# Peptides against a protein of PDB entry 6B4E: the designs that were tried, part 182

Target 1, 295 residues: chain A of PDB entry 6B4E
Amino acid sequence: TNFDKISKMFWHYKDKIAQIKQDIVLPIKKADVNVRNLLSRHKRKINPKFGQLTNSNQQLFKIQNELTQLINDTKGDSLAYHWILNFIAKAVVHQAETEVRVKPESALPLGKLTLYLLVQFPELQELFMARLVKKCPFVIGFTCEIDTEKGRQNMGWKRNNENKWEDNTSYDERMGGILSLFAIITRLQLPQEFITTTSHPFPIALSWHILARICNTPLNLITNTHFVILGSWWDAAAVQFLQAYGNQASKLLILIGEELTSRMAEKKYVGAARLRILLEAWQNNNMESFPEMSP

## One batch from the design tools (peptide; made by RFdiffusion4, then SolubleMPNN)

Design b2_p29_2_s1 (from b2_p29_2, 11 letters changed)
Fold by OpenDDE base, seed 4:
Structure b2_p29_2_s1 (fold): chain B 295 residues (1-295), chain A 29 residues (1-29)
Amino acid sequence: as target 1 above (295 residues)
Amino acid sequence: MSIFEQLLEEAHNFSEEDLQKELESLESL
């Protein structure tokens, strides 16, 4: 693992967020009133769609079509198009922070929707990844110190209006929700209509990189959050990861589930204990996956 | 290529050999 490379990637996405603000978000505030009104209407129509997802593929396809139409309506203005995609990227991540956090299995319909949109609208890919990395650097295996304010900010910690950091549990759960979504996306197959024409934008290899980079992270930087997000990843993708990489996947799962947890045993991390339970369940041939969506 | 495009290209080109090399490195930890 080249940590300098990961750091460069992290900062690229941080810079991209700044660029998005400067070149997309701020200019729209000064755009023509018709454009602003269009985007306001579209925002109001788009935002509830993510909460309308269910375990139904029929409902998913309906929402996909509705969102596709709404996004296509903005393509006549490049700035409006990029603004709506950035809004979607933010909304998807927000849904992961809120709903997936409390109901991990909701990552499946959300992930399917997101993957569809990422393929339909390639410009969403960098906007989405930048938002993910900003909110949850674990998606690229980035870790830094959290003993400083800047370190906490870089790792996606939030402060309230009183400048107080969020609770550890809230941070852990929120990171777990985001990581669950990303893990799902990496393990999903492309929709049938795209398999022959498009490569997967965020393939299962990105899950490999997450696990490997965490395993290579200096132990002094490993926190309970690392184990929480690994557990979230496990629930979301471990079955499909094993299917993709076979014996090599097994070795990496043992490294995170046994070796990494053992090395950190003195910390008594709750997330590590959960990850060990997941490992034991797998060793007992009881690895579970999220239920498939209904027709 | 942007850093993003490079990352995606690397992910798409991630070979079994690359996987094995990385795994060997991890097992040596």
Scores: peptide ipSAE 0.318, ipTM 0.869, DockQ to the pose 0.930
Fold by OpenDDE base, seed 2:
Structure b2_p29_2_s1 (fold): chain B 295 residues (1-295), chain A 29 residues (1-29)
Amino acid sequence: as target 1 above (295 residues)
Amino acid sequence: MSIFEQLLEEAHNFSEEDLQKELESLESL
């Protein structure tokens, strides 16, 4: 693991967020009133769609088509198009922070929708990744110290209006929700219409990098959150990860489930205890995955 | 090539050999 490279990636996405604000978000506020009205209408139509997802593929396809039309309506204006994609990127991550956080299996329909949009609209890919990395640096295996205010900010900790940090449980749950979504995306197959024409934008190798980079993280930087997100990843992707990499996947799962948890045993992290249970369930041939979506 | 494009290229080219080398490194920790 090259930590300098990971740091460069992390800061690239931080810079991208600043660039998006400067070049997309702020300029649209000064755009023509007709453009602003169009985007306001589209925003209002798009926002409910993410909450309308169910475990139905039929409902998913309906929403995919509706969003595709709404996004295509903006392509005549490059700034409007990029603005709506950035809005979608933010909305998807927000859905992970709120809904997936409390119902992890909801990551599956959300992930399928997101993957479709990422392929259909390639310009969404960097906008989405930048938002993910800002909110949950674990998606690229980035970790820094959280003993400083800047370190906490870098790791995606939020402050309220009273400048108080969020509680540990809230942070852990949000990180778990975001990582569940990303894990699902990495393990999903491309929709059939894209398999022969497009490569997967965020393939299963990105899950490998998350796990490997966490295993290589200095132990003094490992927190309960690392184990929480590993558990969230496990529920979301472990079955498909084993299918993809076979014996090599098994070795890496043992490293995170047995070795990493054992090294941190003195900390008595609740997340580590859960990850150990997941490992034991797998060893007993009881590895579970999210249920498949209905037709 | 942007950093983003590089990341995607690396992900697509991540070989079984690369996996094995990384695992060997991790197992030695």
Scores: peptide ipSAE 0.301, ipTM 0.867, DockQ to the pose 0.962
Fold by OpenDDE base, seed 3:
Structure b2_p29_2_s1 (fold): chain B 295 residues (1-295), chain A 29 residues (1-29)
Amino acid sequence: as target 1 above (295 residues)
Amino acid sequence: MSIFEQLLEEAHNFSEEDLQKELESLESL
């Protein structure tokens, strides 16, 4: 693992967020009133769609079609198009922070929708990844110290209205929710209409990088959150990860589930205890995955 | 290529040999 490279990647996405603000968000405020009105109407139609997802494929396909039409209506203006994609990227991550954090299995329909949109609208890919990394640096295996305000901000910690940091449970749950979504995306197959024409934008190799980079992270930087997000990843993707990489996947799962948890045993992290339970379930041939979606 | 494009290229070109080398590195820690 090259930590300098990971750091450069992290800061690239931070810079991309600043660029998005400068080149997309701020210019729209000065755009023609008709464009602003169009985007306001589309925003109001798009925003509820992510909360309307269920375990139904029929409902998923309906929402995919509705969103596709709404996005296509903006293509006549490049700035409007990029603005609506950036809005979608933010909305998807927000859904992970709010709903997926409390109902991890909701990551599956959200991930399927997101993957479809990422393939259908390639310009969404970098906008989405930049938003993910800003909110949850764990998606690229980035970790820094959190003893400073800047370190906490870099790791996606939020302050409340009283300018106090969020509690550890809230942070852990948000990170787990975002990582569950990303893990699902990495392990999903492309929709049938794209599988022969397009490469997967965020393939299962990105899950490998998350696990390997966490295993190589200096132990003094490992927190309960690392184990929480590993557990969230496990629920979301471990079965498919084993299918993709076989024995090599098994070795890496043992490294995170046994070796990393053992090295940190003195900390008595609740997330680590959960990860050990997941490892033990796997060792007993009882590895679970999220339920498949209904027709 | 942008860092984003490089990341995607690396992910798509991640070989079994790369996996093995990375695992060996992890096992030696």
Scores: peptide ipSAE 0.306, ipTM 0.867, DockQ to the pose 0.949
Fold by OpenDDE base, seed 1:
Structure b2_p29_2_s1 (fold): chain B 295 residues (1-295), chain A 29 residues (1-29)
Amino acid sequence: as target 1 above (295 residues)
Amino acid sequence: MSIFEQLLEEAHNFSEEDLQKELESLESL
């Protein structure tokens, strides 16, 4: 693992967020009133769509079509188009922070919708990845010290209106929700209409990098959150990861489930205990995946 | 090539040999 490369990637996406604010978000406030009104109407129509997802593929396809039309309506103005895509990127991540956090299996319909949009609108890919890295650096295997305010901010910690940090449980669950979504995206197959024409924008190899980079992280930087997000990843993607990489996947799952947890045993992290339970379930041929969506 | 494009290229070109080398490195720790 090259930590300098990971750090460079992290800061690239942080800079991209600043650029998006400067080049997309702020300029639209000065745009023509008709453009602003269009985007306001579209925002109101788009926002509820992510919460309307169910375990139904029919409902998914309906929402995909509705969002596709709403996004296409903005293509006549490049700034409006990029603004609506950035809005969608933010909304998807927010849904992971709120809904997926409390109901991890909801990552599956959300991930399918997101993957469809990422393929249909390639300009969404970097906007979405930048938002993911800002909110949950674990998606690229980045970690830093959290003993400083800046370190906590870099790792995606939030402050409330009283300028107090969120509690550890809230942070852990929120990171788990975001990582569950990303893990699902990496393990999903492309929709049938794209398989022959497009490469997967965030393939299963990105899940490999998450696990490997965490295993190589200095032990003094490993926290309960690392184990929580590994457990969230496991629930979301371990079955498909084993299917993709076979024996090599098995070795890496043992490294995170047994070796990494053993090295950190003195800390008695709750997340590590859960990850051991997941490992034991797998060893007993009881590895579970999220239920498939209904027709 | 942007850092984003490099990340995507790396992900698409990640071979079984690369996986094995990375695992060997991890197992040696």
Scores: peptide ipSAE 0.306, ipTM 0.868, DockQ to the pose 0.938

Design b2_p29_2_s2 (from b2_p29_2, 10 letters changed)
Fold by OpenDDE base, seed 1:
Structure b2_p29_2_s2 (fold): chain B 295 residues (1-295), chain A 29 residues (1-29)
Amino acid sequence: as target 1 above (295 residues)
Amino acid sequence: MSIFEELIEEAHNFSQEDLEKTLEELEKL
């Protein structure tokens, strides 16, 4: 694993967030009042759509069509178009931090919607990835120290209005929610209409990188959060990962589930204990996946 | 280096298997 390359990628996306603020978010505040009013109306219509998802494909398709129309209405103004896509990127990640956190299986309909939008609107891809990396650097296998304020900020820790850090459980659950969404996206097949014309924007190979990079991370940087997000990834994508890479996938699952947990046993991480349970379930031919969506 | 090439290298490093076997499994994608 080339950690210098990963670090460069991390900072690339951090810079992209700054660029988005400068070139998209701030300029809209000075835009024509009609454009601002349009975007305000669209924001109000778009925002609730992510919470309207259910385990129904029919409902998914309805929301896909509604969002597609709302986004297309902004294409006449490039700045408005990029602003609405950036808003969507933020809203999707926020849904992962809140809903997927408490109901991991909700990542499946959210992931399907997100993947559809990423393919339908390619400009969303960089905006979404930048937001993911900012909020959850684990999506690219980035890890740094968290013994400094800057380190915690880089790893996506939040402070409240009283300048207090969030508790460890809240952080772990948020990271797990975001990573569950990303894992789902990486393991989903493209919608049938795109399979022959478009490459997958975030393929299953990105899940491989997450696991491999965590396995190669210096042990002194490994925390409970690493095991929590690996467990979240496992629930979301392990079945499809095994289908994709066969024996190579199996060996990597053993490395994270057995070897990495064993090396960190002295820490008694709760996340590591859960990951061992997932490994044991798999070894007993009881690997579970999220329920498939209804028609 | 492509994502695929990076994946092959990582797969080989972790699997401890022959590179050709790794390639064969990854090419089934």
Scores: peptide ipSAE 0.098, ipTM 0.755, DockQ to the pose 0.087; fails the geometry check
Fold by OpenDDE base, seed 5:
Structure b2_p29_2_s2 (fold): chain B 295 residues (1-295), chain A 29 residues (1-29)
Amino acid sequence: as target 1 above (295 residues)
Amino acid sequence: MSIFEELIEEAHNFSQEDLEKTLEELEKL
């Protein structure tokens, strides 16, 4: 693991967020009233769609079509188009932070929708990744110290209106929710219509990088959150990860489930205990995946 | 980082045989 490269990647996306604000968000405030009104209407139509997802492929396809139309309506103005995509990126991540955190299996329909949009609208990819890294740097295997205010901010910790940090449980759950979504995206196959024409924008290899980079992280930087997100990843993608990489996947799963947890045993992390349970379940041939969506 | 750590990160680019052989060689060092 080249941590310098990871750090550079992290800061690249931080800079991208600043750029998005400067080049997309702020300029639209000065745009023509008609454009602003269009975007306001579209925002109101788009936002509820993510909450309308169910475990139904039929409902998914309906929402995909509706969103596609709404996004296409903005393509006549490049700034409007990028603004709506940035809004979608934010909305998807927000859905992961709120819904997926409490119902991890909801990551599947959300992930399918997101993957479709990422392929259908390639400009969404950079916007989405920047938002993911800002909110949950674990998606690229980035870790820094959290003993400083800046460190906590870099790791996606939020402060309330009273300038108090969120509680550890809330942070862990949010990170788990976001990572569950990302894990699902990485393990999903492209929709049939895109398989021959497009490469997967966030392939299963990115899951490999997450696991490997966490395993290579200095132990003094490993927290309960690392184990929580590994558990979330496991539930979301372990089965498909094993299918993709076979014995090498198994070695890495053992490394995180047994070796990493053992090295951190003195900390008595609850997340680590859960990860060990997941490992044991797998060893007993009881590895579970999220249920498939209905027709 | 150990050579092992680097190999783990890049392991998805290697065949199983190549990785196992490399790891075995490293364990003998």
Scores: peptide ipSAE 0.021, ipTM 0.610, DockQ to the pose 0.152; fails the geometry check
Fold by OpenDDE base, seed 2:
Structure b2_p29_2_s2 (fold): chain B 295 residues (1-295), chain A 29 residues (1-29)
Amino acid sequence: as target 1 above (295 residues)
Amino acid sequence: MSIFEELIEEAHNFSQEDLEKTLEELEKL
């Protein structure tokens, strides 16, 4: 693991967030009133769509089509188009933070929708990844110290209106929700209409990087959150990861489930205990995946 | 970073056979 490269990638996306604010968000506030009204209407139509997802492919396709039309309506104005994509990127991550954290299996329909949009609208990819890295640096295997305010901010910790940090449970759940979504995206196949024409924007190799980079992280930086997100990843993608990389995947799963948990046993992390249970279930040929969506 | 750690990170770019051989050699170290 080249940690310098990972750090550079992390800061690239931090800079991208600043750029988005400067080049997209702020300029639209000065845009023509008709453009602002259009975007306000579209925002109101788009926002509820993510909460309307179910375990139904029929419902997914309906929402995909509705969102595609709404986004296409903005393509005549480049600034409006990028603004609506940035809004979607934020909304998807917010859905992961709020719904997926309490219902992990909801990552599947959300991930399918997101992957479709990422392929259909390539400009969404950079906007979405920047938002993911800002909110959950674990998606690129980035870790820093959290004993400083700046370190906590870099790792996506939130402060309330009173400048108080969120509690550990809330942070762990949010990180788990976001990582579940990302893990699902990495293990999904492209929609059938894109398989022959487009490469996967966030392939299963990115899951490999997450696991490897966490395993290579200095042990003094490993927290309960690392095990929580590994457990979330496992539920979301372990089956498909084993299918993709076979014996090499097995080695990484043993490395995180047995070796990493054993090295940190003295900390008695609840996330580590859960990950060990997942390992044991796999060893007993009881590895579970999220249920497939209905027709 | 150990040679092992670097190989694990890049392992997805290797054939399964090449990666298995490499890991076996590293485990003997």
Scores: peptide ipSAE 0.025, ipTM 0.631, DockQ to the pose 0.183; fails the geometry check
Fold by OpenDDE base, seed 3:
Structure b2_p29_2_s2 (fold): chain B 295 residues (1-295), chain A 29 residues (1-29)
Amino acid sequence: as target 1 above (295 residues)
Amino acid sequence: MSIFEELIEEAHNFSQEDLEKTLEELEKL
């Protein structure tokens, strides 16, 4: 693993966030009042849609169509279009931080919606990835030290209004929620209408990168959070990962579930214990996946 | 050699294209 390259990729997306602020968010504040009013109305219509997702494909398709129309209404103004896509990117990640963290299976409908939007609106891809990396660097297998304020900030730790760091449980849950969403996206097939015309923007290979990069991370940088997000990934994608890569997938699952947990056993991480339970369930031919969506 | 590099070298079950992509991604790493 070339950690220098991973770091460069991390900072690329951090720079992209700064660029988005400069080129999209700030300029729109100076835009024509009619454009600002349009975007405000669209924002209010779009925002509740993510919370309206259920395990129903019918409901998913309804929301997809509604969002598609709302986004298309902005295409006449490039700045407005990019602004609404950036808003969507933020809203999707926020949904992962709030809902998926407490109900991991909700990642499936959210992931399907997100993948559809990423393909329908290719300009969303860079905006979404930048937001993901900012909030959860684990999505690209990036890890740094958290013994410094800057290190914690880089790893997506938040401070409250009292300038206190969030508690470890809250951080772990948020990271798990975001990673669950990303894992789902990587393992989903493209919608039928796109399979022959478009390549998958975030393919299953990105899950391989996450696992492999974590396995190669210096052990002194491995925390409970690493095991929590691996467990979240496992619930979201392990079945499909095995289907995609077969024996090579099995090797990597054993590496994270057995070898990495064993190397860190002295730390008694709760996340590691959970990951080991998932490994044991798999070894007993009882690997579970999220329930399929209803018609 | 990193665990990932070992896994890639042992990726005898990957298509040459997948291996090349992985190697290219590694070289880009």
Scores: peptide ipSAE 0.020, ipTM 0.636, DockQ to the pose 0.075; fails the geometry check

Design b2_p29_2_s3 (from b2_p29_2, 10 letters changed)
Fold by OpenDDE base, seed 2:
Structure b2_p29_2_s3 (fold): chain B 295 residues (1-295), chain A 29 residues (1-29)
Amino acid sequence: as target 1 above (295 residues)
Amino acid sequence: MSIFEELLEEAHNFSEEDLQKTLKELESL
């Protein structure tokens, strides 16, 4: 069944995370001191750049160029190169969990930067997706039960040092932040320099997959988080999704905004209420998108 | 079941090209 394929994909990325730890992260700890020092310096230079993003394309291009140079400096050592890409993958997802969750519109410059790096450095794609799926399985439309510890872990729930689960609000906000970033990436056009030479690594079709898979998810597995991430996706990508798929996009937006929310009305999910507001705004010709970046 | 509902069930298997083709076909109906 379709869900079996999604499950297989989910576990593929879980295995990839384990492989990254074994083949990239752990070996670097035992690498030559010069390599470790190089990577430490690069890490310190790279880490602040994600927080330096603004709504300025000029600033974005500056950061893109700086990161490109820093990454290229590591290409002489394959292990160092993969380590720095894995670090970047983690840093981008962390930025989504921390900044995008509180300022969703910051997903746009972050998404543009990320898409550029994904195209410029194809090896980043698998590393990034593995990190995304681990942290937010919703990016591939995966859902499982959260009544068990293992189920919660699979769905990206965090525990603190005292083994206490994060609160529902924190989880919802983190998932929303990560999903906003992914949604933005799927709806962005490739940079002009790549349009004729490469295909989009995470195209708008992946947004269709997310929505369709959530709509097909058994209702007993649907939670407030599903509606929160759908709302986050809507803010990030609904306008561009409608542009891409026209009437079929409209049907799917009505399906999630009206039908899915109605089926779950008895639960009184706050996320569902927000999604209905977004639907109503669209019906009143008030669908909003994030503001475009300034030159 | 509408053609759209059938597509929704299979949408996870579509490549971008397949999805675009199918959606264009549906819009013409």
Scores: peptide ipSAE 0.023, ipTM 0.657, DockQ to the pose 0.098
Fold by OpenDDE base, seed 4:
Structure b2_p29_2_s3 (fold): chain B 295 residues (1-295), chain A 29 residues (1-29)
Amino acid sequence: as target 1 above (295 residues)
Amino acid sequence: MSIFEELLEEAHNFSEEDLQKTLKELESL
């Protein structure tokens, strides 16, 4: 693992967030009133749709079509188009932080929707990844120390209005929710209509990077959160990961489930204990995946 | 012995260098 490369990638996306603010978010506030009104209406229509997802493919397709139309309505103005995509990127990540956090299986319909949008609107890819990396650097296997305020901020920790950091449980659960969504996206097949024309924007190989980079992370930087997000990844993608890479996948699952947890045993991390339970379940041929969506 | 058990034993025996090599190889797939 080249940590310098990962760091450069992390900062690239941090810079992208700053750029988005300067080039998209701020300019639209000064845009024509008709454009602002259009975007306000679209925002109100788009925002609830993520919460309308169910475990139904029929409902998913309906929402996909509705969102596609709403986004296409903005294509006549490049700034408006990028603004609405950035809004969607933020909304998807927010849904992961809130709903997926408490109901991990909801990552499946959300991930399918997101993957569809990422393929249908390629400009969403950079906006979405920038938002993911900002909120959950684990998606690219980035880790830094959290002994400083800047370190915590870089790792996506939030402060409340009293300038108090969020509690560890809240942080862990949010990171788990975001990582679950990303893991799902990486293991999903492209929609049938895109398979022959488009490459997967975030393929399952990115799961290799996450796991390998975490395993290569200096042990002094490994926290309970790392194990929590690995557990979230496991629930979301381990079955499909094994199907994709077979024996090599097995080796990596053992490395995270047994070796990494053993190396950190003295810390008594709750997340590590859970990951061991997942490993044991697999060992006993009881590895589970999220239920498939209904027709 | 299951394939899982064999892999588990192998993983337990990894030196730090071997682990890093394996992880690098896996990351490149």
Scores: peptide ipSAE 0.020, ipTM 0.613, DockQ to the pose 0.037
Fold by OpenDDE base, seed 3:
Structure b2_p29_2_s3 (fold): chain B 295 residues (1-295), chain A 29 residues (1-29)
Amino acid sequence: as target 1 above (295 residues)
Amino acid sequence: MSIFEELLEEAHNFSEEDLQKTLKELESL
């Protein structure tokens, strides 16, 4: 029954992607030339902002303000507004796939920016979640078989220009990058200006769901990627997860780090070996988090 | 509070059996 609900959620977001194409992307192609030109200019201004993030809070706030202004400029046209938000959702996920995959700590400034935008522009939430689930179903703890073409597509595998599947390392890294971003978002506190006015759109409870659902996944569906994304999650959120849920968090970390890795030991997954190292570091009181951002 | 929030609040005091039950309940939401 529980897997059926996760599947329903997965397909809900797949349907949302189709809806976004029909209701947002395609209509803009037929929109007034002035609107299309405006959006093209804004796209060009917005796109580089995500790559301009550093470990500086000052730089983050600058980018937040610039993006806020650029997005607000589109609010006079609902279709243009939703189009720019959908573009941002895609751009953020793309940044996770390209930069965060190779530099996981870059998820922190990206996550802070994303969380700010998700709160400032609530319509971004469904657009962003749909994009996340499409690209990395692990964000909702969804897993299916990958023995079929459709199964691989559902799990976010890409084909190259030669119709060859991406290599396992590339897939693992992309999934890890996306999950790192999502994990960061779930463990961040709302900006102080929003704490009293709104609830967290993607709270730490969603990290609980990821871990729990993976622990309940049939072992025959568990792959190296599951351990890679758990390791990425661990680096991004384990410290804050322990702070949030205390002893129950500890139990769940032991379940993924010890029990799940032990059950899959015969597979000799590299991701599982890394996760065990993270567990051992924690057991030795050496659990690390990403460096805090500078002022 | 949502049922989910209530379950999260209670989760701090659960036995292993209670944790598994809670996990199942959370998945059912």
Scores: peptide ipSAE 0.026, ipTM 0.695, DockQ to the pose 0.138; fails the geometry check
Fold by OpenDDE base, seed 5:
Structure b2_p29_2_s3 (fold): chain B 295 residues (1-295), chain A 29 residues (1-29)
Amino acid sequence: as target 1 above (295 residues)
Amino acid sequence: MSIFEELLEEAHNFSEEDLQKTLKELESL
């Protein structure tokens, strides 16, 4: 079944996370002191850069250049290089969980930076995708039951130090933030310097997979979170999605905005209500997108 | 029959071929 293959993909990335820990993270802890010191210095320089993003392309380009230099400084040691890329992957996702969660439009500069790094450093792609799937399985359209502890863990639910699950609102917003970033990446054009030489690593087709796979998800597995992340996706990418797939995109937007929300009406999901508002805005020719970045 | 009742065969991976298949199926709805 199609869902079996999606599950296999999900578990592939879960295994990749375990592999990263064993082959990259743990070995560095035992590495030469000079390597550890280098990485510690680089980590301290890199980590603030994601929070320094603004709606300015000039600032973006500055940060791109700074990060490129810092990453290149590690290439002399393969393990150090992969470690710094894994750190970046984690940092980007963390930024989505925190900043994008509360300010969705911040996904645009973050997405542009991330896409640049993914193209400039191809080894980042697998590391980043593994982190995304671990934190937000919705990025590949994976859904499972959350009636068990393992199911909740698989869907990226967190427990606090008191072994309590995060509240539903926190989970929904966090998933929305991560998905907003991913959606932005899928709808961005490659930087001009790469358009002729490189294919897009996470193209708009991946947005199609998210929407279609959610539509095919058994209704008993559909939660408020599904509607929240669809709304986050909509704000981030609906305009560009319509541009890419035209009438077929319209059909899929109607499926999620009208049909899926109608079938789940008895649940009175807040996320579903918001998605219906977005649909109505589109029907009235008032579809909004994030503002373009300044020069 | 609603378009939603006609579930599409979805891509199992991120291949362009699988996407195009899904698009064609949607077009026929």
Scores: peptide ipSAE 0.024, ipTM 0.662, DockQ to the pose 0.122; fails the geometry check

